Peptides against a protein of PDB entry 5JXT. Designs and how they scored, part 4

Target 1, 319 residues: chain A of PDB entry 5JXT
Amino acid sequence: SLLPKKEINVYIGMSEMQVKWYQKILEKDIDAVNGAGGKRESKTRLLNIVMQLRKCCNHPYLFEGAEPGPPYTTDEHLIYNAGKMVVLDKLLKRIQKQGSRVLIFSQMSRLLDILEDYCVFRGYKYCRIDGSTAHEDRIAAIDEYNKPGSDKFIFLLTTRAGGLGINLTTADIVILYDSDWNPQADLQAMDRAHRIGQTKQVVVYRFVTDNAIEEKVLERAAQKLRLDQLVIQQGRAQVAAKAAANKDELLSMIQHGAEKVFQTKGAFGTMAEKGSQLDDDDIDAILQAGETRTKELNARYEKLGIDDLQKFTSESAYE

## One batch from the design tools (peptide; aimed at target 1 Y72 T74 D117)

Design b2_p26_3_s1 (made by RFdiffusion4, then SolubleMPNN; from b2_p26_3, 13 letters changed)
Fold by OpenDDE base, seed 2:
Structure b2_p26_3_s1 (fold): chain B 319 residues (1-319), chain A 26 residues (1-26)
Amino acid sequence: as target 1 above (319 residues)
Amino acid sequence: DEEEERKKKEEEELEKLKEERRKKLY
């Protein structure tokens, strides 16, 4: 029998560079962030702010002119300038030592480009598939990864490209570097490793930038997933959960943690304490804290009925 | 042969369960 997958949210602080870029994004659209635009602010403008904040949570080098140079070099700065990369770097070293293999999913193909540079820099052998990968090249990459005795440690995938029916049961670790707005896309990504033919315990690490927009994206995804589960269980097929965030929900997501980000000098949370000097004990502490917060998050939504989940706005999740 | 057929049947059941989950979510 296939073992149940273990899912852990990994809460990660922003680097100093991420805090500076997050502040700049908020400052550029401060009137929209403060809700001063009222009914006149377009949903499109708020969606653009959300997209920039999510880019910042992933890596500051996703912005034009953010990468230090010239000369442009791949070095330790690629890691320490993004909290998720600092944790990823330590976690991958552990995963490799235990003889595991890993799928890394992102929504952003440009983040996969950064992860390729990182893999080359660390000497990790990898495969890549995104939305632009030709069908033949996709088959070749899957076969190269899945072959007996494959030296490919990492598979880099966009969540959408990874959703397309592929079997990657030769990996036992899944890292969701970011989250989809649709929790089903992430479940479909996990199901690439958590499928028949898997012989190991599948562990899923979901990276979440702490005190940032990604917490609210995660909460919304968890709420939607619970609502979908309850609708399934109760046979109420007609409750089309409004798939798209409304304007007020988007504004609340943008505002979440913004004040604390503006007050912060330097790095945030886990990155402020030890930065790039995380050891194995620090990673264990981060994972244990993440496991606790994951259980607490799930327990909040497990107590809610369908009617509560439909009325539940992202604001009420933190009270 | 029987173990491969059992694995294939478990595969089909898991795929069916995943497909039912997909159909109920759309």
Scores: peptide ipSAE 0.000, ipTM 0.246, DockQ to the pose 0.009
OpenDDE base, seeds 1, 3, 4, 5: peptide ipSAE 0.021, 0.000, 0.000, 0.000; ipTM 0.436, 0.258, 0.251, 0.255; seed 1 fails the geometry check

Design b2_p26_5 (made by RFdiffusion4)
Pose (drawn by RFdiffusion4):
Structure b2_p26_5 (pose): chain A 317 residues (1-241, 244-319), chain P 26 residues (1-26)
Amino acid sequence: SLLPKKEINVYIGMSEMQVKWYQKILEKDIDAVNGAGGKRESKTRLLNIVMQLRKCCNHPYLFEGAEPGPPYTTDEHLIYNAGKMVVLDKLLKRIQKQGSRVLIFSQMSRLLDILEDYCVFRGYKYCRIDGSTAHEDRIAAIDEYNKPGSDKFIFLLTTRAGGLGINLTTADIVILYDSDWNPQADLQAMDRAHRIGQTKQVVVYRFVTDNAIEEKVLERAAQKLRLDQLVIQQGRAQVAAAANKDELLSMIQHGAEKVFQTKGAFGTMAEKGSQLDDDDIDAILQAGETRTKELNARYEKLGIDDLQKFTSESAYE
Amino acid sequence: SKRAEEKEEENEEFEEEEEEEEEEEE
């Protein structure tokens, strides 16, 4: 029995420093922010703003010249200058206290570099797979974290790094520092720990910058994830739109017994006998429209799970 | 870490600049 995973959006604010940088990004190209300029502009200008705001929502030290002046030290400012780091510090502390281990995913390798400095600063044992990591390296990295009684606690990955089917069930908590544009990528990262061999409840925390660009980014991915479900669930429809033996058999046998019983004429003919007054015609049209409504209202409301013929129906016996 | 190594190099270069300024003042 594999427990369904708990996915939680943790909405996070921004530090005072992030606001300064967030405002500068928006100011440096305020024209494109207000939707100025021609409609012919290529997508490049706006996408550059998205990248900067994404970096800013992650950590301000991703911008050169942002870390406090030289010389550079690795201290508490690494934590309190990014809202996500403040939430993560207490979250990681609580995770270790309850005997849990955690996989931390990110879109940007430069952020895992910042998380490396954090892990050394707090004394956390950790592993890293980068996507810019050789094959034999990440095999060892997987094994080191999956070793029984492992020294490690945190596993730093990029959402895409490892490839398909790698197993990290020796962890039961997943933290998505930032989200991906295609929902299948984040969903695959969660299934590093949420797969066969996982014994404990898998909990996934997704850091989202509330009232900023990442909240809006998330709604789109949630929509695209909902669209994918509808396509996959309806993937049976085109194969259904020939005729089975039973379908053909049912068409022929329908009402055949009543036909054999009949010596004279059938229904509409036996009761009225090829002569029809106005009243008889009106009853035929009223009974037909009623049947027509009930028939259409029954089938236009159905779903794929009702229309889909099982392959075992072809096993006529 | 690579980021820590970069910081160490930049801090060494900054200390060398301060030593050169002190030498010039002297």

Design b2_p26_6 (made by RFdiffusion4)
Pose (drawn by RFdiffusion4):
Structure b2_p26_6 (pose): chain A 317 residues (1-241, 244-319), chain P 26 residues (1-26)
Amino acid sequence: SLLPKKEINVYIGMSEMQVKWYQKILEKDIDAVNGAGGKRESKTRLLNIVMQLRKCCNHPYLFEGAEPGPPYTTDEHLIYNAGKMVVLDKLLKRIQKQGSRVLIFSQMSRLLDILEDYCVFRGYKYCRIDGSTAHEDRIAAIDEYNKPGSDKFIFLLTTRAGGLGINLTTADIVILYDSDWNPQADLQAMDRAHRIGQTKQVVVYRFVTDNAIEEKVLERAAQKLRLDQLVIQQGRAQVAAAANKDELLSMIQHGAEKVFQTKGAFGTMAEKGSQLDDDDIDAILQAGETRTKELNARYEKLGIDDLQKFTSESAYE
Amino acid sequence: SKREEEREEEEEELEEEEEEEEEEEE
């Protein structure tokens, strides 16, 4: 029995420093922010703003010249200058206290570099797979974290790095520092720990910058995830739109017994006998429209799970 | 760390720029 995973959006604010940088990004190209300029502009200008705001929502030290002036030290400012780091510090502290281990995913390798400095600063044992990591390296990295009684606690990965089917069930908590544009990528990262061999409840925390660009980014991915479900659930429809033996058999046998019983004429003919007054015609049209409504209202309301014929129906016996 | 190496390179470049400014003033 594999427990369904708990996925939680943790909505996070921004530090005072992030606001300064967030405003500068929006100011440096305020024209494009207000939707100025021609409609012919290429997508490049806006997408550059998205990248900067994404970096800013992650950590301000991703911008050169942002870390407090030289010389550079790795201290508490690494935590309190990014809202996500403040939430993560207490979250990781609580995770270790309850005997849990955690996979931390990110879109940007420069952020895992910042998380490396954090892990050393707090004394956390950790592993890293980068996507810019050799094959034999990440095999050892997987094994080191999966070793029984492992020294490690945190596993730093990029959402894409490892490839398909790698197993990290020796962890039961997943933290998505930032989200991906396609939902299948984040969903695959969660299934590094949420797969066969996982014994404990998998909990996934997704850091989202509330009232900023990442909240809006998330709604789109949630929509695209919902669209994918509808396509996959309806993937049986085109194969259904020939005729089975039973379908053909049912068409022929329908009402055949009543035909054999009949010596004279059938229904509409036996009761009225090829002569029809106005009242008889009106009853035929009223009974037909009623049947027509009930038939259409029944089938236009159905779903794929009702129309889909099982392959076992072809096993006529 | 990669960030420590990058910091050391930036500090070296700043020392070289300060030396060049001193030479120009001289």

Design b2_p26_6_s1 (made by RFdiffusion4, then SolubleMPNN; from b2_p26_6, 12 letters changed)
Fold by OpenDDE base, seed 2:
Structure b2_p26_6_s1 (fold): chain B 319 residues (1-319), chain A 26 residues (1-26)
Amino acid sequence: as target 1 above (319 residues)
Amino acid sequence: SRLAEEREERLRRLEEERRREEELRE
């Protein structure tokens, strides 16, 4: 029988470079961040800020002029300049040592380019599929990954490309490097490994930048998922329409953690304490803390009714 | 972008170096 998937949110602090770039993004649009634009601020402007903040949470090298150089080098700086890469680097060593294989999903094809640089730098054999990958090349990549005795350890996918019904049950670990606004897209990505033919316990690691926009993206996705479940259970099909964040929700999301980011002169959390020198005990602590916070997050939304889940809960913006 | 081209060239070089190292270990 297929074992239930284990899902763990992995809460990761920003690197010093990410903090600096996150501050710069907020400062560029400080009037919008402070709500000074009020009703006149375009929803498009707020969505652009959210998009830039999410890029920063993924990797600072997604911005023009952020990568050190010239000369441009692929070295340890690719890892230590992004909190998610530091955790990924340690986690992949563990995953490989245990004889697992891993799917890595992102919303951003440009992040997959960074992950390719990383894979080559570390010597991880990989496959890649994104939205631009031709149908024939997609089939070839899937077959190469799934073949018996495949030496391909990692499959890099955009979440959208992974959603296309492919079978990747030869992997047992799923890393969501970032989250979709639609929790169903992430579920569809997980279901590439968590399907008939899987023989191992599927474990899903969802990377979440702590004290940043991504916590609010996650909360919103969890809220939406619970709402969708309750709507299906109650037969109330009509409620699905409020999928898009309003201006006030977007502002609240942008403002979340912004004050603490402005006050911070270095890295956040485990990145401030250990930087790139995370050991196996540090990874275990991060995963245990993540498992606890994941249970707390789920328990918060399980107690809410449909009417409560239709309201954006702003209360978590001020902690 | 110039950055993308330089990145692709760097990736190609790293892959070639690693292939040579694997061939030397066999």
Scores: peptide ipSAE 0.060, ipTM 0.678, DockQ to the pose 0.029
OpenDDE base, seeds 1, 3, 4, 5: peptide ipSAE 0.039, 0.022, 0.043, 0.031; ipTM 0.656, 0.610, 0.658, 0.476; seed 5 fails the geometry check

Design b2_p26_6_s2 (made by RFdiffusion4, then SolubleMPNN; from b2_p26_6, 23 letters changed)
Fold by OpenDDE base, seed 4:
Structure b2_p26_6_s2 (fold): chain B 319 residues (1-319), chain A 26 residues (1-26)
Amino acid sequence: as target 1 above (319 residues)
Amino acid sequence: SARARRAAEAAAAAAAAAAAAAAAAA
């Protein structure tokens, strides 16, 4: 029988470079971040800020002029300048050592370009598909990954491209490098490994930048998922979950952790203490803390009714 | 690198778009 998947949110501090770029993004649009834009502040501007902050949480090299060079190199700076890459780098060593195979999902094809260069740099054999990959090339990549005795350790996918009903049950680890605004897209990604034909325990690691926009993206996704589940269970098809965040929700999400980010000199959390020098104990501590916070997050939303889940209350940020 | 390849592709696409815009304005 298929074992239940284990899902762990992995809360990761920003690198020093990410903090600097996160500050710069907020400062550039400080009037919008402070809500001073009034009625003239467009939802489009707030959505752009959210997208820039999410890019920063993924990797600072997603910004023009962020990568050090010339000369442009593919070396350790690709890892240590992003907290998620530091954790990924250590986690992948463990995953490989245990004889697992891994799917890595992102919303951003440009992040997959960074991960491709990282895989080459670390000598990880990989496959890749994204939204631009031709149908024939997708089939070829899937077949190459799934073949018996495949030496491909990693599959790099955009979440939406991976959602296309494909079978990747030859992997047992799923890393969501970032989260979709639609939790169903992430579930569909997990279901590439977690389906009939899987013989191992599927473990899903969801990377979440701590004290940043991504916590609110995750919370909103968890809230939406719980609401969708309750609507299905109660047969109340008329609960139109407003699929899109409103202006005030976007503003609240942008403001989350912003003050602490402005006050921070250097990196956050384990990234401040250890930087790129995380050991196995540091990874175990991060995973254990993540498992605890994941249980707490789930328990928070499991107690809420439909009416509470429809109220995106700003108040749940202060307890 | 994949980053360098994609950057070159993006630059080529931008140059092609600029050339097409210039040709449409002529």
Scores: peptide ipSAE 0.263, ipTM 0.697, DockQ to the pose 0.084
OpenDDE base, seeds 1, 2, 3, 5: peptide ipSAE 0.249, 0.259, 0.256, 0.253; ipTM 0.699, 0.694, 0.692, 0.692

Design b2_p26_8 (made by RFdiffusion4)
Amino acid sequence: AAAAAAKAAARAAAAAAAAAAAAAAA
Pose (drawn by RFdiffusion4):
Structure b2_p26_8 (pose): chain A 317 residues (1-241, 244-319), chain P 26 residues (backbone only)
Amino acid sequence: SLLPKKEINVYIGMSEMQVKWYQKILEKDIDAVNGAGGKRESKTRLLNIVMQLRKCCNHPYLFEGAEPGPPYTTDEHLIYNAGKMVVLDKLLKRIQKQGSRVLIFSQMSRLLDILEDYCVFRGYKYCRIDGSTAHEDRIAAIDEYNKPGSDKFIFLLTTRAGGLGINLTTADIVILYDSDWNPQADLQAMDRAHRIGQTKQVVVYRFVTDNAIEEKVLERAAQKLRLDQLVIQQGRAQVAAAANKDELLSMIQHGAEKVFQTKGAFGTMAEKGSQLDDDDIDAILQAGETRTKELNARYEKLGIDDLQKFTSESAYE
Amino acid sequence: not in this file (backbone only, 26 residues)
């Protein structure tokens, strides 16, 4: 029995420093922010703003010249200058206290570099797979974290790094520091720990910058994820739109017994006998329209799970 | 290059401090 995973959006604010940088990004190209300029502009200008705001929502130290002036030290400012780091610090502390281990995913390798400095600063044992990591390296990294009684606690990955089917069930908590544009990428990262061999409840925390660009980014991915489900669930429709033996058999046998029973004429003919007054015609049209309504209202309301013929129906016996 | 050396030294010092804190807790 594999427990369904708990996915939680943790909505996070921004530090005073992030606001300064967030404002500068928006100011440096305020024209494109207010939707100025021609409609012919290429997508490049706006997408550059998206990248900067994404970096800013992650950590201000991703911008050069942002860390407090030289010389540079790795201290508490690494934590308190990014809202996500403040929430993560207490979250990781609580995770270790309850005997849990955690996979931390990110889109940006420069952020895992910042998380490396944090793990060393707090004394956390950790592993990293980067996507810029050789094959034999990440095999050892997987094994080191999956070793029984492992020294490690945190596993730093990029959402895409490892490839398909790698197993990290020796962890039961997943933290998505930032989200991906396609939902299948984040969903695959969660299934590094949420797969066969996982014994504990998998909990996934997704850091989202509330009232900023990442909240809006999340809604779109949630929509695209909903669209994918509808396509996959309806993937049986085109194969259904020939005729089975039973379908052909049912068409022929339908009402055949009543035909054999009949010596004279059938229904509409036996009761009225090829002569029809106005009242008889009116009853035929009223009974038909009623049947027509009930038939259409029944089938136009159905779904794929009702129309889909099982392959076992072809096993006529 | 000097900024990278300073960051490396700071990281080493933070590691040493975390080791000392772990030895004192023990």

## One batch from the design tools (peptide; aimed at target 1 Y61 E67 Y72 T74)

Design b2_p27_3 (made by RFdiffusion4)
Pose (drawn by RFdiffusion4):
Structure b2_p27_3 (pose): chain A 317 residues (1-241, 244-319), chain P 27 residues (1-27)
Amino acid sequence: SLLPKKEINVYIGMSEMQVKWYQKILEKDIDAVNGAGGKRESKTRLLNIVMQLRKCCNHPYLFEGAEPGPPYTTDEHLIYNAGKMVVLDKLLKRIQKQGSRVLIFSQMSRLLDILEDYCVFRGYKYCRIDGSTAHEDRIAAIDEYNKPGSDKFIFLLTTRAGGLGINLTTADIVILYDSDWNPQADLQAMDRAHRIGQTKQVVVYRFVTDNAIEEKVLERAAQKLRLDQLVIQQGRAQVAAAANKDELLSMIQHGAEKVFQTKGAFGTMAEKGSQLDDDDIDAILQAGETRTKELNARYEKLGIDDLQKFTSESAYE
Amino acid sequence: EEEEEEEEEEEEEEEEEREEKKEQKEE
């Protein structure tokens, strides 16, 4: 029995420093922010703003010249200058206290570099797979974290790094520092720990910058995830739109017994006998329209799970 | 082509500054 994973959006604010940088990004190209300029502009200008705001929502130290002036030290400012780091610090502290281990995923390798400095600062044992990591390296990194009684606690990965089918069930908590544009990428990261061999409840925390660009980014991915489900659930429809033996057999046998019973004429003919007054015609049209409504209202309401013929139906016996 | 070479030189300078920052953090 594999427990369904708990996925929680943790909505996070921004530090005073992030607001300064967030405002500068928006100010430096306020024209494109207000939707100015021609409609012919290429997508490049807006996408550059998206990248900067994404970096800003992650950590301000991703911008050069942002860390407090030289010389540079690695201290508490690494935590309190990014809203996500403040939430993560207490979250990681609580995770270790309850005997849990955690996989931390990110889109940007420069952010895992910042998380490296944090892990050394707090004394956390950790492993890293980067996507810019050799094959033999990440094999050892997987094994080191999966070793029984492992010294490690945190596993830093990029959402795409490892490839398909790698197993990290020795962790039961997943933290998505930032989200991906395509939902299958984040869903694959969660299934590093949420797969066969996982014994404990898998909990996934997704850091989202509330009232900023990442909240809006998330709704789109949630929509695209919902669209994918509808396509996959309806993937049986085109194969259904020939005729089975039973389908052909049912068409022929339908009402055949009543035909054999009949010596004279059938229904509409036996009761009225090839002569029809106005009242008889009106009853035929009223009974037909009623049947037509009930038939259409029954089938136009159905779903794929009702129309889909099982392959075992072809096993006529 | 010249603009690409200038962008590559700026990236190299940024990488050198990052290394220097790392050395300062180690001290």

Design b2_p27_3_s2 (made by RFdiffusion4, then SolubleMPNN; from b2_p27_3 with E8R R18E K21R K22R E26R E27A)
Fold by OpenDDE base, seed 4:
Structure b2_p27_3_s2 (fold): chain B 319 residues (1-319), chain A 27 residues (1-27)
Amino acid sequence: as target 1 above (319 residues)
Amino acid sequence: EEEEEEEREEEEEEEEEEEERREQKRA
């Protein structure tokens, strides 16, 4: 029988470089961030700020001129300059040691390029599929990964390209390196490993940058998922979930953690204490804290009705 | 160009989700 998947949000502090870039993004549009644009601020401008902040949460090298060079060489800097990479590097070593295989999903194909460079640098054998991958190459990559006795440890996928009904039950670990705005896209990604034919306990690690925009992306996705479930259960299909974030919601999301980011002169959380020198106890502490916060997040939305979830702005979550 | 392509992908995603919701209401 298929075991229920275990889902854990992994809350990760920004590196010092990410904090500096996050500050620069907010400073570039400080009038918009402070709400000084008011009703004149475009939704497009706020969406662009959100996208730049999400890029920063993923990896600072997604920005032009962020990578240290010349020479442009893959080295330990690729890892220590992104909090998610520091945690990923330690987590993958543990996953490999336990004889598991892993799917890594991202929304950003350019992040998969960074993850390929990382895989080569660490000597991890991988497959890749994104939106640009030809149908034949996609089949070949899936077949090579699923082959009995495959030496491919990692499968790199964009969340949407991974959503296309493929079977990857030869993996038992799923890492969502970032989150989709649509929680169904992430569920479809998890269902590549969590499907008929899986023989192991599937564990899903969702990476979330702490004190940043990604906490609000996650909260919004969790609200939407709970609302969709309740609408289906109650037969209230006419309750159009206002799926699109309004300008005030986008502004509140951008403002989340911004003050603390401006006050910070280094890295955040465990990244400030240990940087890239995380040990097994630090990873266990991060995973335990993540499991606690995941239970608290789920328990918050389980108590809410349809009418509460529809009124639930990011501000009302803390009352 | 890349920022406009990613904004367009996010807008196309919101439009596809609205179209899928309209199709599910018609079925």
Scores: peptide ipSAE 0.017, ipTM 0.501, DockQ to the pose 0.019
OpenDDE base, seeds 1, 2, 3, 5: peptide ipSAE 0.014, 0.016, 0.014, 0.015; ipTM 0.504, 0.526, 0.498, 0.526

Design b2_p27_7_s4 (made by RFdiffusion4, then SolubleMPNN; its pose is not in this set)
Fold by OpenDDE base, seed 5:
Formats: sequence, structure tokens, C-alpha cells
Structure b2_p27_7_s4 (fold): chain B 319 residues (1-319), chain A 27 residues (1-27)
Amino acid sequence: as target 1 above (319 residues)
Amino acid sequence: MALPGGFEERRAAAAAAAAAAAAAALA
């Protein structure tokens, strides 16, 4: 029988470089961040800020002039300059050692380019599919990955390209490197490994940058997912979850953690304490804390009715 | 051991390609 998937949000501190870039993004549009633009601030400008902050949470090298150089090199700096890469690097070693195989999903094809450079640097064998991958090349990559005795450890996918009905049950670990605004896209990604033909316990690690916009992206996704579930259960087809955040919701998301980011010199959390020198105990602590916070997050939304879930609750920013 | 070439070359090439595609779509 297919075992239930285990889902764990992995809350990850920003590196020093991420904090510096996050500050620069906020400072560049400080009037918009402070809400001083009032009615004049376009929803498009706020969406652009959100996208830059999400890029920063993924990897600072997604920005021009972030990578040290010239000369440019692929080295340990590719890892330690992004909190998610530090955690990923440790998790992948553990995952490989246990004889598991892993799907890594991102919204950003340019993040997959970083992950390719990382795979080459670490000597990990991988396959890749994104939105530009030709149909024949997708089939070839899937077949190569699923082949009995395949040496391919990692499959790199954009969430949307990976969502297209493919079977990847030869993997038992799923890493969501970032989250989709639509939680159904992430579920569809997980269902590539968690389906008929899976023989192992599927574990899903969702990376979430702590004290940053990604917490609010996660909360909004969890809210939407619970609302979608309740609408289905109650037959209330007319209760559409707000598909797009309004201006005030976007502003609240941008402001989340911004003050603490401005006050911070250096890295956040475990990245400040250990940096790239995370050991197995530090990873276990991050995973345990993540499992607790995941249960708490789910429990918050499980108690809410449809009417409560239709309100964007900013309340979790002050508790 | 460091490998020659960083992500920046790939980023720059992708950005240039995206800019060229956007310019071609406006032309």
C-alpha cells in the first residue's frame, strides 16, 4: 500500500549575503515598503518587490553583481552564500547515504541553473526538466532517471513542468526549494513521487526562508489549501479563494520581517551561529523545529472556518 | 576544488537572451 507522505517545512535562516541583498531590495523601494506611496503605488511594483525578495530567498547570485569575481568560479561560495544551499548540501549527503533518490522542485529555471552548477561541483548525477525542455527531451530525461540501476541521483524540475502527469516513483524524497503561490502546484509536484508504484515512504522537505517573505507565501498557500479543502467538503463551489493577493496583502508580505532584516548585521539564526559548518545534529535540530512549526501552522488553519480563511490574517506577524 | 566559470556567466547569458527575446517581441 502507498504510505502517507511526510511533509516538513524546513525553516532556514538567510546567509549574510542574502541579508545584504534583502536590505538592498527593500531600500531601493523603501517608500513602497513603508506604504508611503498610498493609492499611487501600483500592484505591479509590489509584485516586482515580492519577486525580487523571493529571488533573494532562493539565491543571491540570481542578481547581477552578487557572485564574487571576476574571475568567476564554482566553489563553496555557491553554497555558503545561500542558506537553502547550506541545508540542501547537508540533506543531499544524508539522502544519498540512505540510498534515497531526490526530486528538487523550484519555480525558477535560473535557480535550476545554480543547482546544475552545484551538482557538477559536488559530482551528483542529475536529470533536468523545465518549461523550455522539448517533449522528446522530457521523455528521455524521465526514462534515464527511472531506468533500473540509474546512476541519476537528483532530478531538477520546475514545479510546473514537473506537474505534468509524469511518474517519478523511483524517487522517495521531494525537496520543494521554493513554494508556488498555488499550493495545488506543489501537491502535483509531490504526486510525481507519491503515487501508485511508490514502494518507499515519501518525505517532502519544503524550504522556507525564516523571517522573510517566504513565510507569508507559505501561510497564504496553507490558507488557500485549507479553503479549497473546505469548499470541496462543504460543496460551496462559489467560495473562490482569492487567486491573487491584493495590494495590502502584498504590502504586509513585503513588510514581514523587514524591520528585523534592517536591524541584522550578518546572517540569521543557525546561519549566524554555524554558517556553512552545520553538522548532522544542527540539521536534525532544524528538521525537528521545522516539524513542530509545520504542525503548529497546520493546526492554526485547521481550526478556521471558511469565513475566517477568506480574510487575510496578518495576525501571525505579531505573535 | 574550485571549478573555472561561475554562475554569473550563465546568468548574464540568460539575461541577454531574455532581453533579446523581449526586444524581438516589441519589434
Scores: peptide ipSAE 0.487, ipTM 0.860, DockQ to the pose 0.535
OpenDDE base, seeds 1, 2, 3, 4: peptide ipSAE 0.395, 0.359, 0.375, 0.444; ipTM 0.786, 0.768, 0.743, 0.830

